# Peptides against a protein of PDB entry 3JWR: the designs that were tried, part 67

Target 1, 323 residues: chain A of PDB entry 3JWR
Amino acid sequence: TRELQSLAAAVVPSAQTLKITDFSFSDFELSDLETALCTIRMFTDLNLVQNFQMKHEVLCRWILSVKKNYRKNVAYHNWRHAFNTAQCMFAALKAGKIQNKLTDLEILALLIAALSHDLDHRGVNNSYIQRSEHPLAQLYCHSIMEHHHFDQCLMILNSPGNQILSGLSIEEYKTTLKIIKQAILATDLALYIKRRGEFFELIRKNQFNLEDPHQKELFLAMLMTACDLSAITKPWPIQQRIAELVATEFFDQGDRERKELNIEPTDLMNREKKNKIPSMQVGFIDAICLQLYEALTHVSEDCFPLLDGCRKNRQKWQALAEQ
Target 2, 298 residues: chain A of PDB entry 3JWR as posed
Amino acid sequence: TRELQSLAAAVVPSAQTLKITDFSFSDFELSDLETALCTIRMFTDLNLVQNFQMKHEVLCRWILSVKKNYRKNVAYHNWRHAFNTAQCMFAALKAGKIQNKLTDLEILALLIAALSHDLDHRGVNNSYIQRSEHPLAQLYCHSIMEHHHFDQCLMILNSPGNQILSGLSIEEYKTTLKIIKQAILATDLALYIKRRGEFFELIRKNQFNLEDPHQKELFLAMLMTACDLSAITKPWPIQQRIAELVATEFWEQGDQVGFIDFVCTQLYEALTHVSEDCFPLLDGCRKNRQKWQALAEQ

## One batch from the design tools (peptide)

Design b1_p21_1_s4 (made by RFdiffusion4, then SolubleMPNN; from b1_p21_1, 13 letters changed)
Fold by OpenDDE base, seed 3:
Structure b1_p21_1_s4 (fold): chain B 323 residues (1-323), chain A 21 residues (1-21)
Amino acid sequence: as target 1 above (323 residues)
Amino acid sequence: MAAEEERKRLEEGRRLAELLI
């Protein structure tokens, strides 16, 4: 395609020029082409292109295929969300110095997972999928969408001309797919809530050990969640704009719940309860985000900007909730 | 009162988490 030709021929700017190592990064001013260039840079600077013998054209095609399989009519859970998740992963790996704690296969898997974790997202949550009796709800009993996202990821990875993993051995390929699956499934916040206590307890007891395979898996899951939720850590103007996108998508679901399911939406998804957003954001930060970024900062102090950003945004949301 | 409101906020925050996916 013309898009592929343009991307494959483009000079890829440095990570410094693209600011993709910054935890404060914003994609708002970036074109789709620039987001793809950023993604190429992430793979390159993580040594993934070299270590796994990726063909540049294949990587370009794969990125464009991933981008294409996000829906344009979804307000938040679109390519830009996946791209921002991957950028946060890249920043955590580089600026947060987590790269040195992980294998190349784990890094490869995490980056693919971050880009792929919401593939074909429909702008509705697992609860809506269940209540709407969607065909996917017949296939999976839990983490319905995350299973679908992984299936979409696998489909793309196996598609002709998109096989970025073709340089891997059979064992490396299996390992990578296992980690990708685990990482995508870990973005189910229900699973996060279930598992985070073990992670926090290991950190609290100073028993956390990345050489333990189970603890490694647990850490990768927590890191995925930390990147997925990273919007909450962004500078306030960015946070506000992202929160508006999230609210838009949730209100669209709530409107569908009323119309299609005859259900009164929860306050989060109720357009009439927009005034509760600040208080709900504080609750979300306290319930979900703070402990995660605290624990992540304990694993790597260089991740502190995520925690600091989360704390700052909590204060901003609290100030709005008091009005 | 504050602890129960905080508990409710935390429960709402957990429900919010189930909704973000």
Scores: peptide ipSAE 0.122, ipTM 0.784, DockQ to the pose 0.588
Fold by OpenDDE base, seed 4:
Order: C-alpha cells, then sequence, then structure tokens
Structure b1_p21_1_s4 (fold): chain B 323 residues (1-323), chain A 21 residues (1-21)
C-alpha cells in the first residue's frame, strides 16, 4: 500500500526527538504516520529488531496491520490508547530502567502485547458483551474481550508479510506467545483486582523476587496494567482530555444500555451524572491506581514519575470534586 | 465517619474498575 511504502521509506527520528522515553509523553499532536514511526523506534531502541532479525518492511506492515484493526469510531479504546500503552511500556523499560530486569523475549512480548491488548475493541466492556448476548460471549466466559484481543493479535502475527516473530526459534516463539497472552489477559481489571494483593504483599514483606517465575509473571501482569492505566499519570491537561474521551465512550455505552438492554446505567456510564466524574476519578485513583504505582516504584525507583503524576492528578480531581 | 466515607469511596472505586473491564 502507499501507506506502507511511505512508512518503510521514512527516516525514523530518534527516541529523544520523538520524546517517547518521557512519562509525560502525549500523542495528541502526532499524525498516524508519526505514531507508526514512534513504534518502529520503540522496537529499534529495545534492540528487538536486531536481536530477533526483524525485516523492516515486515515490522512496518505489522504496525500498520495492528493500527488498522483498531476501530476509528471508538472514542478511547482505539489505536491511540494502544500506542500510548506501548509508549508507557517503552518509557518504563528505558527511563524506568525495567529493561535491565527482563529478558529480551519478555520485552518483545510486552511491547507486542501493549500494542495489541485492545485489538478490535468495540467501545463496550465485558459486562455489556455478556448482557447483550454477543457472539463473543458464546466463545469466552471470562475476560471475553481480552481473549478476543489476543486472538486478533495472533491472527495478525500469523498473517502473510506480518510475521515479525519469524526470526525466533520454536521455543522462543512459544515463550513469546505465552507471555503475550498472559499480558493481554492481565489487562482485564478483574484479574488485576484478584492478583494485585499477592504482588503488594510480596512488596510489603520485601519478599519480591523477579528470579521466581511466578513472581516474574505477576510483575509482568502488574506492569501491563500500570501501562494500560497510565493516562491517570499524565500531566493534568493531558489527563483532562483523556478523561473526556473515556467519559464519552462510557456515556455511549450507557446510552446503549438504556436503549438496547432497557437498563439504567451505572453512574460512571450515566451522561446525566457527568458532575460525579471528579469524585469517581478520585475513587478510581485511590482504589486502583495509587497502590499499583507505589509498588511499581518500589520495584524500580525510576518509575516515580508515574506515581507522582497519579498523585498530582488525584489532587486536581479532588479539588474539582469539592467545587 | 471519615473511615466509613473512605471505605465507601474505595468500594465505589472497585465498582468503577469492574466497569472498566
Amino acid sequence: as target 1 above (323 residues)
Amino acid sequence: MAAEEERKRLEEGRRLAELLI
């Protein structure tokens, strides 16, 4: 395609020029082409292109295929969300110095997973999919969308000319796919809520050890969630704009719940309760986000900007909730 | 009172997380 030719021929700017190592990064000013260039830079600077012998054209095609399999009519859970999740992963790996704690296969898997974790997202949650008796709810009982996202990821990875993993051995390929699957499934916040207690307790007891395979898997899951939720850590002007996108998508679901399911939406998805957003954001930060970024910062102190950003946004949301 | 309000906020925050799923 013309898009592929343009991307494959383009000079990829440095990570410094693109600011993709910054936890404060924003994609709002970037074109779709620039987001693809940023993604190439992430793979390159993590040594993934070299270590796994990725062909540049294949990587370009894969990125464009991933981007194409996000919906444009979804307000938040689109390519930009996946790209921002991957950028946060890149920043956590580089600036947060987590790269030195992980294998190249784990890094490869996490970056692919971050870009792929919401593939074909429909702007509705698992509860809506289940209650609407959607065909996907017949295939999967739990983490319905996350299983679908992984299936879409696997489909793309196996598609002709998109096989960025073709340089891997059979064992490396199996390992990578296992980690990708676990990482995508870990973005189900129900699984996060279920598993986070074990992680926080290991941290609290100073028993956390990345050499333990189970604790490694748990850490990768927590890191995925930390990147997926990273909008809450962004500078306040960025946070506000992202919160508006999230609210738009949730209100669209709530409107559909009223129309299609004949139910009153929850406050988060109720357009009439827009004034509750600040207090709900404070509750979300306190219940879900703060402890995660505290624990992540304990594993790597260089991740502190995520925690600091989350704390600053909590204060801003609290001030709005008191008005 | 403060601890009960905090508990309610945490429960609401968990419900919010369940809705993000």
Scores: peptide ipSAE 0.133, ipTM 0.797, DockQ to the pose 0.726
Fold by OpenDDE base, seed 1:
Parts: C-alpha cells; structure tokens; sequence
Structure b1_p21_1_s4 (fold): chain B 323 residues (1-323), chain A 21 residues (1-21)
C-alpha cells in the first residue's frame, strides 16, 4: 500500500527527537505516520529488531496492520490508546530502567502486548458484552474482550507479511506468545484487582524477587496495568483531554445501554452525571492507581514520574470535586 | 464518617475499574 511504502521509506527519528522516552509524552500533535515511526523506534531502541532479526518491511506492515485493526469510531480505546500504552512501556523500560530486569523475550512480548491489548475494541466493556448477549460472550466466560484482543493479536502475527516473530526459535515463539497472552489478559482490571494484593504484599515485605517465575509473571501483569492506566500520570492538560475521551466513550456506552438494553447506566457512563467526573477520578486514583505506581516505584525508583504525575492529577481532580 | 466515605470512594473506585474493563 502507499501507506506502507511511505512508512518503510521514511527516516525514523531518534527517541530523543520523538520524546518517546519521556513519561510526560503526548501523541496529540502526532500524525498516524509519526505514531508508526515512534513505534519503529521503540522496537529498534529496545534492540528487538536486531535481536530477533525483524525485517523492516515486515515490522512496518505489522504496525500498520495493528493500527488498522483498531476502530476509528471509538473515542478512547483506539490506536492512540494502544500507542500511548506502548510508549509508556517504552519509557518504563528505558527511563524507568526496567529493561535491565527483563529478558529480551519479555520485552518483545510486552511491547507487542501493549500495542495489541485493545485490538478491535468496540468502545464497550465486558459487562456490556455480557448483557447484550454478544457472540463473544458465548466464546469466553471471563475477560471476554481481552481474549478477543489476544485472538486479534494472534491473527495479525500469523497474517502473511506481518510475521515479526519469524526470526524466533520454536521455543522462543511459544514463550513470547505465552507472555503476550498473559500480558493482554492482565489488562482486565478485574484480574488486576484480584492479583494486586499479592504484589503489594511482596513489595511491603521486601520479598519481591524477579527471579521467581511466578513473581515475574505477576510483575509483568502489574507493569502492563501501569502502562494501560498511564494516562492518569500525564501532565494535567494531557490528563484532562484523555479523561474527556474516556468520558465520551463511557457516555456513548451509557447511551447504548439506555437505547439497546433499556438499562439505566452507572454514574460513570451517565451523560447527565458529568459533574461527578472529578470525584470519580479521585476515587479511581485512590482505589486503583496510587498503590500501583507506588509499588512500581519501589521496584524501580526511576518510575517515580508516574507516581508523581498520578499524585499531581489526584490533587487537580480533588480541587475540581470541591467546586 | 470519614472512614465510611473513604470506603465508599474505594468501592466506587473498584466499580470504576470494573467499568474500564
């Protein structure tokens, strides 16, 4: 395609030029092409292209295929969300020094998972999928969308000309797919809520050990969630804008719940309760985000900007909730 | 009162997390 030719021929700017190492990164000013260039840079600077012998054209095609399989009519859970999740992963790996704690296969899997974790998202949550009796709800009992996202990821990885994993051994390939699956499934916040207590307790007791395979898996899950939620850590103007996108998508779901299911939406998805957004954001930060970024910062001090950003945004949302 | 409000906020925050899924 013309898009592939343009991407494959383009000079990829440095990570410094693209600012993709910054936790404060924003994609708002970037074109779709520039987001793809950033993605190439992430793979390159993580040494994934070299270590796994990725063909540049294949990587470009894969990135464009991933981007294409996000829906354009979804306000938040689109390519830009996946791209920002991957950028946060890249920043956590590089600036946050987590790269030194992980294998190349784990890094490869996490980056693929971050980019793929919401593939074909429909702008509705698992609860809506269940309540609407959607065909996907017949295939999967739990984490319905995350299983679908993984299936989409697998489909793309196996598609002709998109096989970025073709340089891996059979064992490396199996390992990578296992980690990708675990990482995508870990983006189900219901699973996060179930598992986070174990992680926090290990940190609190100073018993956290990444050499333990179970603790490694747990850490990768927590890191995925930390990147997925990373919008909450961004500078306030960025955070506000992303929160508006999230609210838009949730209100669209709430409108569909009323219209299609004859259900009164929850406050978060109720367009009439827009004034509750600030207080809900404070509750979300307190219940979900703060402890995660605290724990992550305990694993790597260089991740402190995520925690600091989250704390600053909590203060901003609290000030709005008091108005 | 404060502890109950905090508990309610935490429950709301968990519900919010279930909605972000």
Amino acid sequence: as target 1 above (323 residues)
Amino acid sequence: MAAEEERKRLEEGRRLAELLI
Scores: peptide ipSAE 0.128, ipTM 0.793, DockQ to the pose 0.652
Fold by OpenDDE base, seed 2:
Structure b1_p21_1_s4 (fold): chain B 323 residues (1-323), chain A 21 residues (1-21)
Amino acid sequence: as target 1 above (323 residues)
Amino acid sequence: MAAEEERKRLEEGRRLAELLI
């Protein structure tokens, strides 16, 4: 395609020029081509292209295929969300120095998972899929959409000309796919709520050990969630704009719940309760976000900008809730 | 009072997380 030719021939700017190492990064000013160039830079600067012998054209095609399999009519869960999740992962690995704690296969899997974790998202949550009796709800009892996202990820990775993992051994390939699956499934916040207590207790007791395979898997899950939620850490103008996209998607679901299911939507998805957004954001930060970024900062102090951003946004939302 | 309000906010935040899923 003309898009592939343009991407494959383009000079990829440095990570410094693209600012993709910054936790404060914004994609708002970037074209779709520039987001793809940023993604190439992430793979290159993590040594993934060299270590796994990726062909440049295959990587370009894969990135464009991933981008194409996000829906344009979904307000928040689109390519820009996946791209921002991957950028936060890159910043946590580089600036947050988490790269030094992980294997190259784990880094490869996390970056693929971050870009792929919401593939073909429909702008509705697992509860809506279940209540609407969607065919996907018959295939999976829990994490319905996350299983679908992984299936889409696997389909793309196996598609002709998109096989970025073709340089891996059979063992490396199996390991990478296992980690990708676990990382995508970990983006189900219901699983985060169930598992986070174990992680926080290991940190609190100074018993956290990344050499333990179970604790490694737990850490990768928490890191995926931290990147997925990273919008809450962004500078206030960026945070406000992303919160509007989230609210738009949730209100669209609430409107569908009312029309299609004859149910009154929850406050978060109720367009008539827009004035409750600031207080709900404070509750979300306190219940879900703060402890995660505190624990992540304990694993690597260089991740502090995520915690600091979350705390600053809590104060901003609290000030709006008091008006 | 403060502990009960904090408990309610935490419970509301958990419900919000369940809705983000």
Scores: peptide ipSAE 0.150, ipTM 0.809, DockQ to the pose 0.727

Design b1_p21_2 (made by RFdiffusion4)
Fold by OpenDDE base, seed 2:
Structure b1_p21_2 (fold): chain B 323 residues (1-323), chain A 21 residues (1-21)
Amino acid sequence: as target 1 above (323 residues)
Amino acid sequence: TEEEEEEAEEEEYFEFGQHYS
């Protein structure tokens, strides 16, 4: 395609020029081409292109294929969300120094997973998929969308001219796919809630050990969630704008719940409850986000900007909830 | 009880988590 030719021929700017090592990064000013260039830079600066012998044209085609399999009519769960998740992963690996704690296969898997974790997202949650009796709800009992996202990821990785993993051994390939699957499934917040207690207890007891395979898997899951939720850590103007995109998607679901399922939506999905957004954001930060970024900062102190951003946004949302 | 408050917080968090997933 002309898009592939343009991307493959483009000079890829440095990570410093692109600011993709910054936890404060914003994609708002970036074109779709620039987001693809940023993604190439992430693979290159993590040594993944060199270590796994990726062909530049194959990587470019794969990135464009991933981007194409996000829906344009979904307000939040689109290519820009996946790109921002991957950018946070890159920043956590580089600036947060987590790269030094992981294998090259784990880093490869996490970056692929971050870009792929919401593939073909429909702008509705697992609860809506179940209640609407969608065909996907017959295939999977839990984490319905995350299983679908992994299936889409696997389809793209196996598609002609998209095989970015063709340089791997059979054992490396199997290991990478296992980690990708686990990382995508870990983006189900219901699974995060079930598993986070074990992680926080290991941190609190100073018993956390990345040499333990189970604790490594648990850490990769927590790191995926921390990157997925990273909008809450952004500078206030960025956070507000992303919160409006999330609210738009949730209200679109609530409108569908009324119309298609004949149910009253929860306050989070209810357009008439827009005035509760500030208090709901405080609740979300306290319930889900703070302990995660505290624990991540305990594993690597260089991740502190995520925790500091989350705390600052909590104060901003609280001040709006008191008005 | 402290356990019932933790279970109620976990349930509220579980509902909240299901809305974002």
Scores: peptide ipSAE 0.091, ipTM 0.735, DockQ to the pose 0.333
Fold by OpenDDE base, seed 4:
Structure b1_p21_2 (fold): chain B 323 residues (1-323), chain A 21 residues (1-21)
Amino acid sequence: as target 1 above (323 residues)
Amino acid sequence: TEEEEEEAEEEEYFEFGQHYS
């Protein structure tokens, strides 16, 4: 395609020029082409292109295929969300120094998972999919969307000319797919809630060991969630704008719940309760985010900017909730 | 108990809804 030719021929700027190592990164000023260039840089600077012998054209095609399989009519769960999740993963690996704690296969899997974790997202949560009796709810009992996202990821990875994993051995390929699946499924917040206690307790007891395979898997899950939720850590102007996108998508779901399901939406999805957003954001930060970024910072102190960003945004939301 | 804390965190999560999921 013309888009592929343009991307494949483009000079890829440095990570420093693109600021993709910064936890404060924003994509708002970037074109779709620039987001694809950033993504190439992430693969290159993580040594994934070299170590796994990726052909540049194949990587370009894969990135464009992933981007194409996000919906443009979804306010938040779109290519820009997936791109920002992957950028946070890249920043955590590089600036947060987590790269040194992981294998090249784990890094490869996490970056693919971050870019792919919301593929074909419909702008509605698992609860809506289940309650609407959507065909996807007949395929999966739990983590309905995350299973669908993984299926879409696998479809793209196996598509002609998109096979970025073709340089892997059979065992490396199986391992990578296992980690990708686990990482995508870990973005179900219900699974995060269920598993986080074990992680926090290991940290609290100073028993956390990345040489343990189970604890490694647990850490990769927590790291995925930390990157997925990373909008909450962004500088206040960025955070506020992303929170508006999330609220837009949630209100669109709530409007559909009223119209299609004849259900009163929760406060989070209720357009009429827009004034509760600041207090709900404080509650979300306290219940879900703070402990995660604290624990992540305990594993790697260089991840502190995520925790500091989250704490600063909590203060900003609290000040708005008191008005 | 750890289970009661987990249930309370699950209930609190449920009250805030499925943020970003």
Scores: peptide ipSAE 0.069, ipTM 0.734, DockQ to the pose 0.309
Fold by OpenDDE base, seed 5:
Structure b1_p21_2 (fold): chain B 323 residues (1-323), chain A 21 residues (1-21)
Amino acid sequence: as target 1 above (323 residues)
Amino acid sequence: TEEEEEEAEEEEYFEFGQHYS
């Protein structure tokens, strides 16, 4: 395609020029081409292109295929969300120095998972999919959308000319797919809530050990969630704008819940209760975000900018809730 | 009870979590 030719022929700027190592990174001013160039740079600077013998044209085609399988009519759960999740993962690996704690296969899997974790998202949550009796709710009992996202990821990876994993052995390929599946499923916040207590207790007791396979899997899940929620850590003008996109998508769901299901939406999904957004954001930060970024900062002190950003945004939301 | 408050908070956060996923 013309888009593929343009991307494959483009000079890829440095990570420093693109600012993709910054925890404060914003994609708002980037074109779709620039987001694809950033993604190529992430794979290159993580040594994934060299270590797994990726062909440049195949990587370019894969990135464009992933981007194409996000919906443009979804306010938040789109290519820009997945790109920002992957950028946070890259920043945590490089600037947060987590790269030195992981294998090349784990890094490969996490980057693919971050870019793929919301593929074909419909702008509605698992609860809506279940209550609407959608065909996907017949295939999966739990984490319905995350299973669908993984299926879309697998479809793209196996598509002609998109096989970025063709340089792997059969065993490396199986291992990578297992980690990708676990990482995508870990973006279900219901699974995060269920598993986080074990992680926080290991950190609190100073018993956390990445050489333990179970604790490694747990850490990869927590790191995925920390990157997925990373909008809450951004500088206030970026955070506020992303919160407006999330609220737009949630209110669109709540409007559909009233119209299609004849139910009253929860306060989070209720357009009439938009004045509760600041207090709900404080609750979300306290309940879900703070302990995660505290624990991540305990694993790597260089991740402190995520925790500091979250604390600053809590103060901003609290000041709005008091008005 | 403290356990019922933790379960109710876990349910409210589970609902909240289900809203983001």
Scores: peptide ipSAE 0.078, ipTM 0.730, DockQ to the pose 0.404
Fold by OpenDDE base, seed 3:
Structure b1_p21_2 (fold): chain B 323 residues (1-323), chain A 21 residues (1-21)
Amino acid sequence: as target 1 above (323 residues)
Amino acid sequence: TEEEEEEAEEEEYFEFGQHYS
């Protein structure tokens, strides 16, 4: 395609020029082409292109295929969300110095997972999919959308001219797919809530050990969630704008719940309760975000900007909730 | 109970979490 030719021929700027190592990064000023260039830079600077012998054209095609399989009519869970998740992963690996704690296969899997974790997202949660008796709810009992996202990821990875994993051995390929699946499934916040207690307790007791395979898997899950939720850590103007996109998508779901399911939406999904957003954001930060970024910062102190951003945004949301 | 408040908070945040997922 003309898009592929343009991307494959483009000079990829440095990570410094693109600011993709910054935890404060914003994609709002970036074109779709620039987001694809940033993504190429992430793969390159993590040595994934070299170590796994990726062909540049195949990587470009894969990125464009992933981007194409996000819906444009979804307010938040679109290519820009996946791109920002992957950028946070890249920043955590580089600036947060987590790269040295992980294998190249784990890094490869996490970056693919971050870009792929919401593929074909419909702008509705698992609860809506289940309650609407959607065909996907017949295939999966738990983490319905995350299983679908993984299936979409696997479909793209196996598509002609998109096989970025073709340089891997059979064992490396199996390992990578296992980690990708686990990482995508870990973006189900229901699974995060179930597993976070074990992670926080290991950190609290100073018993956390990345040489333990189970604790490694647990850490990769927590790191995925930390990147997925990273909008909450952004500078306040960025956070506000992303929160408006989230609220738009949630209100669109709530409007569908009323119309299609004849149910009253929860306060989070209820357009009429827009005034509750600041207090709900404070609650979300306290219950879901703070402990995660504290624990992540304990694993690597260089991740502190995520925690600091989360704390600053909590204060901003609290000040709005008091008005 | 503190456990029922934690479970209710976990359920409310489970719903919140399911909303972000």
Scores: peptide ipSAE 0.097, ipTM 0.740, DockQ to the pose 0.501

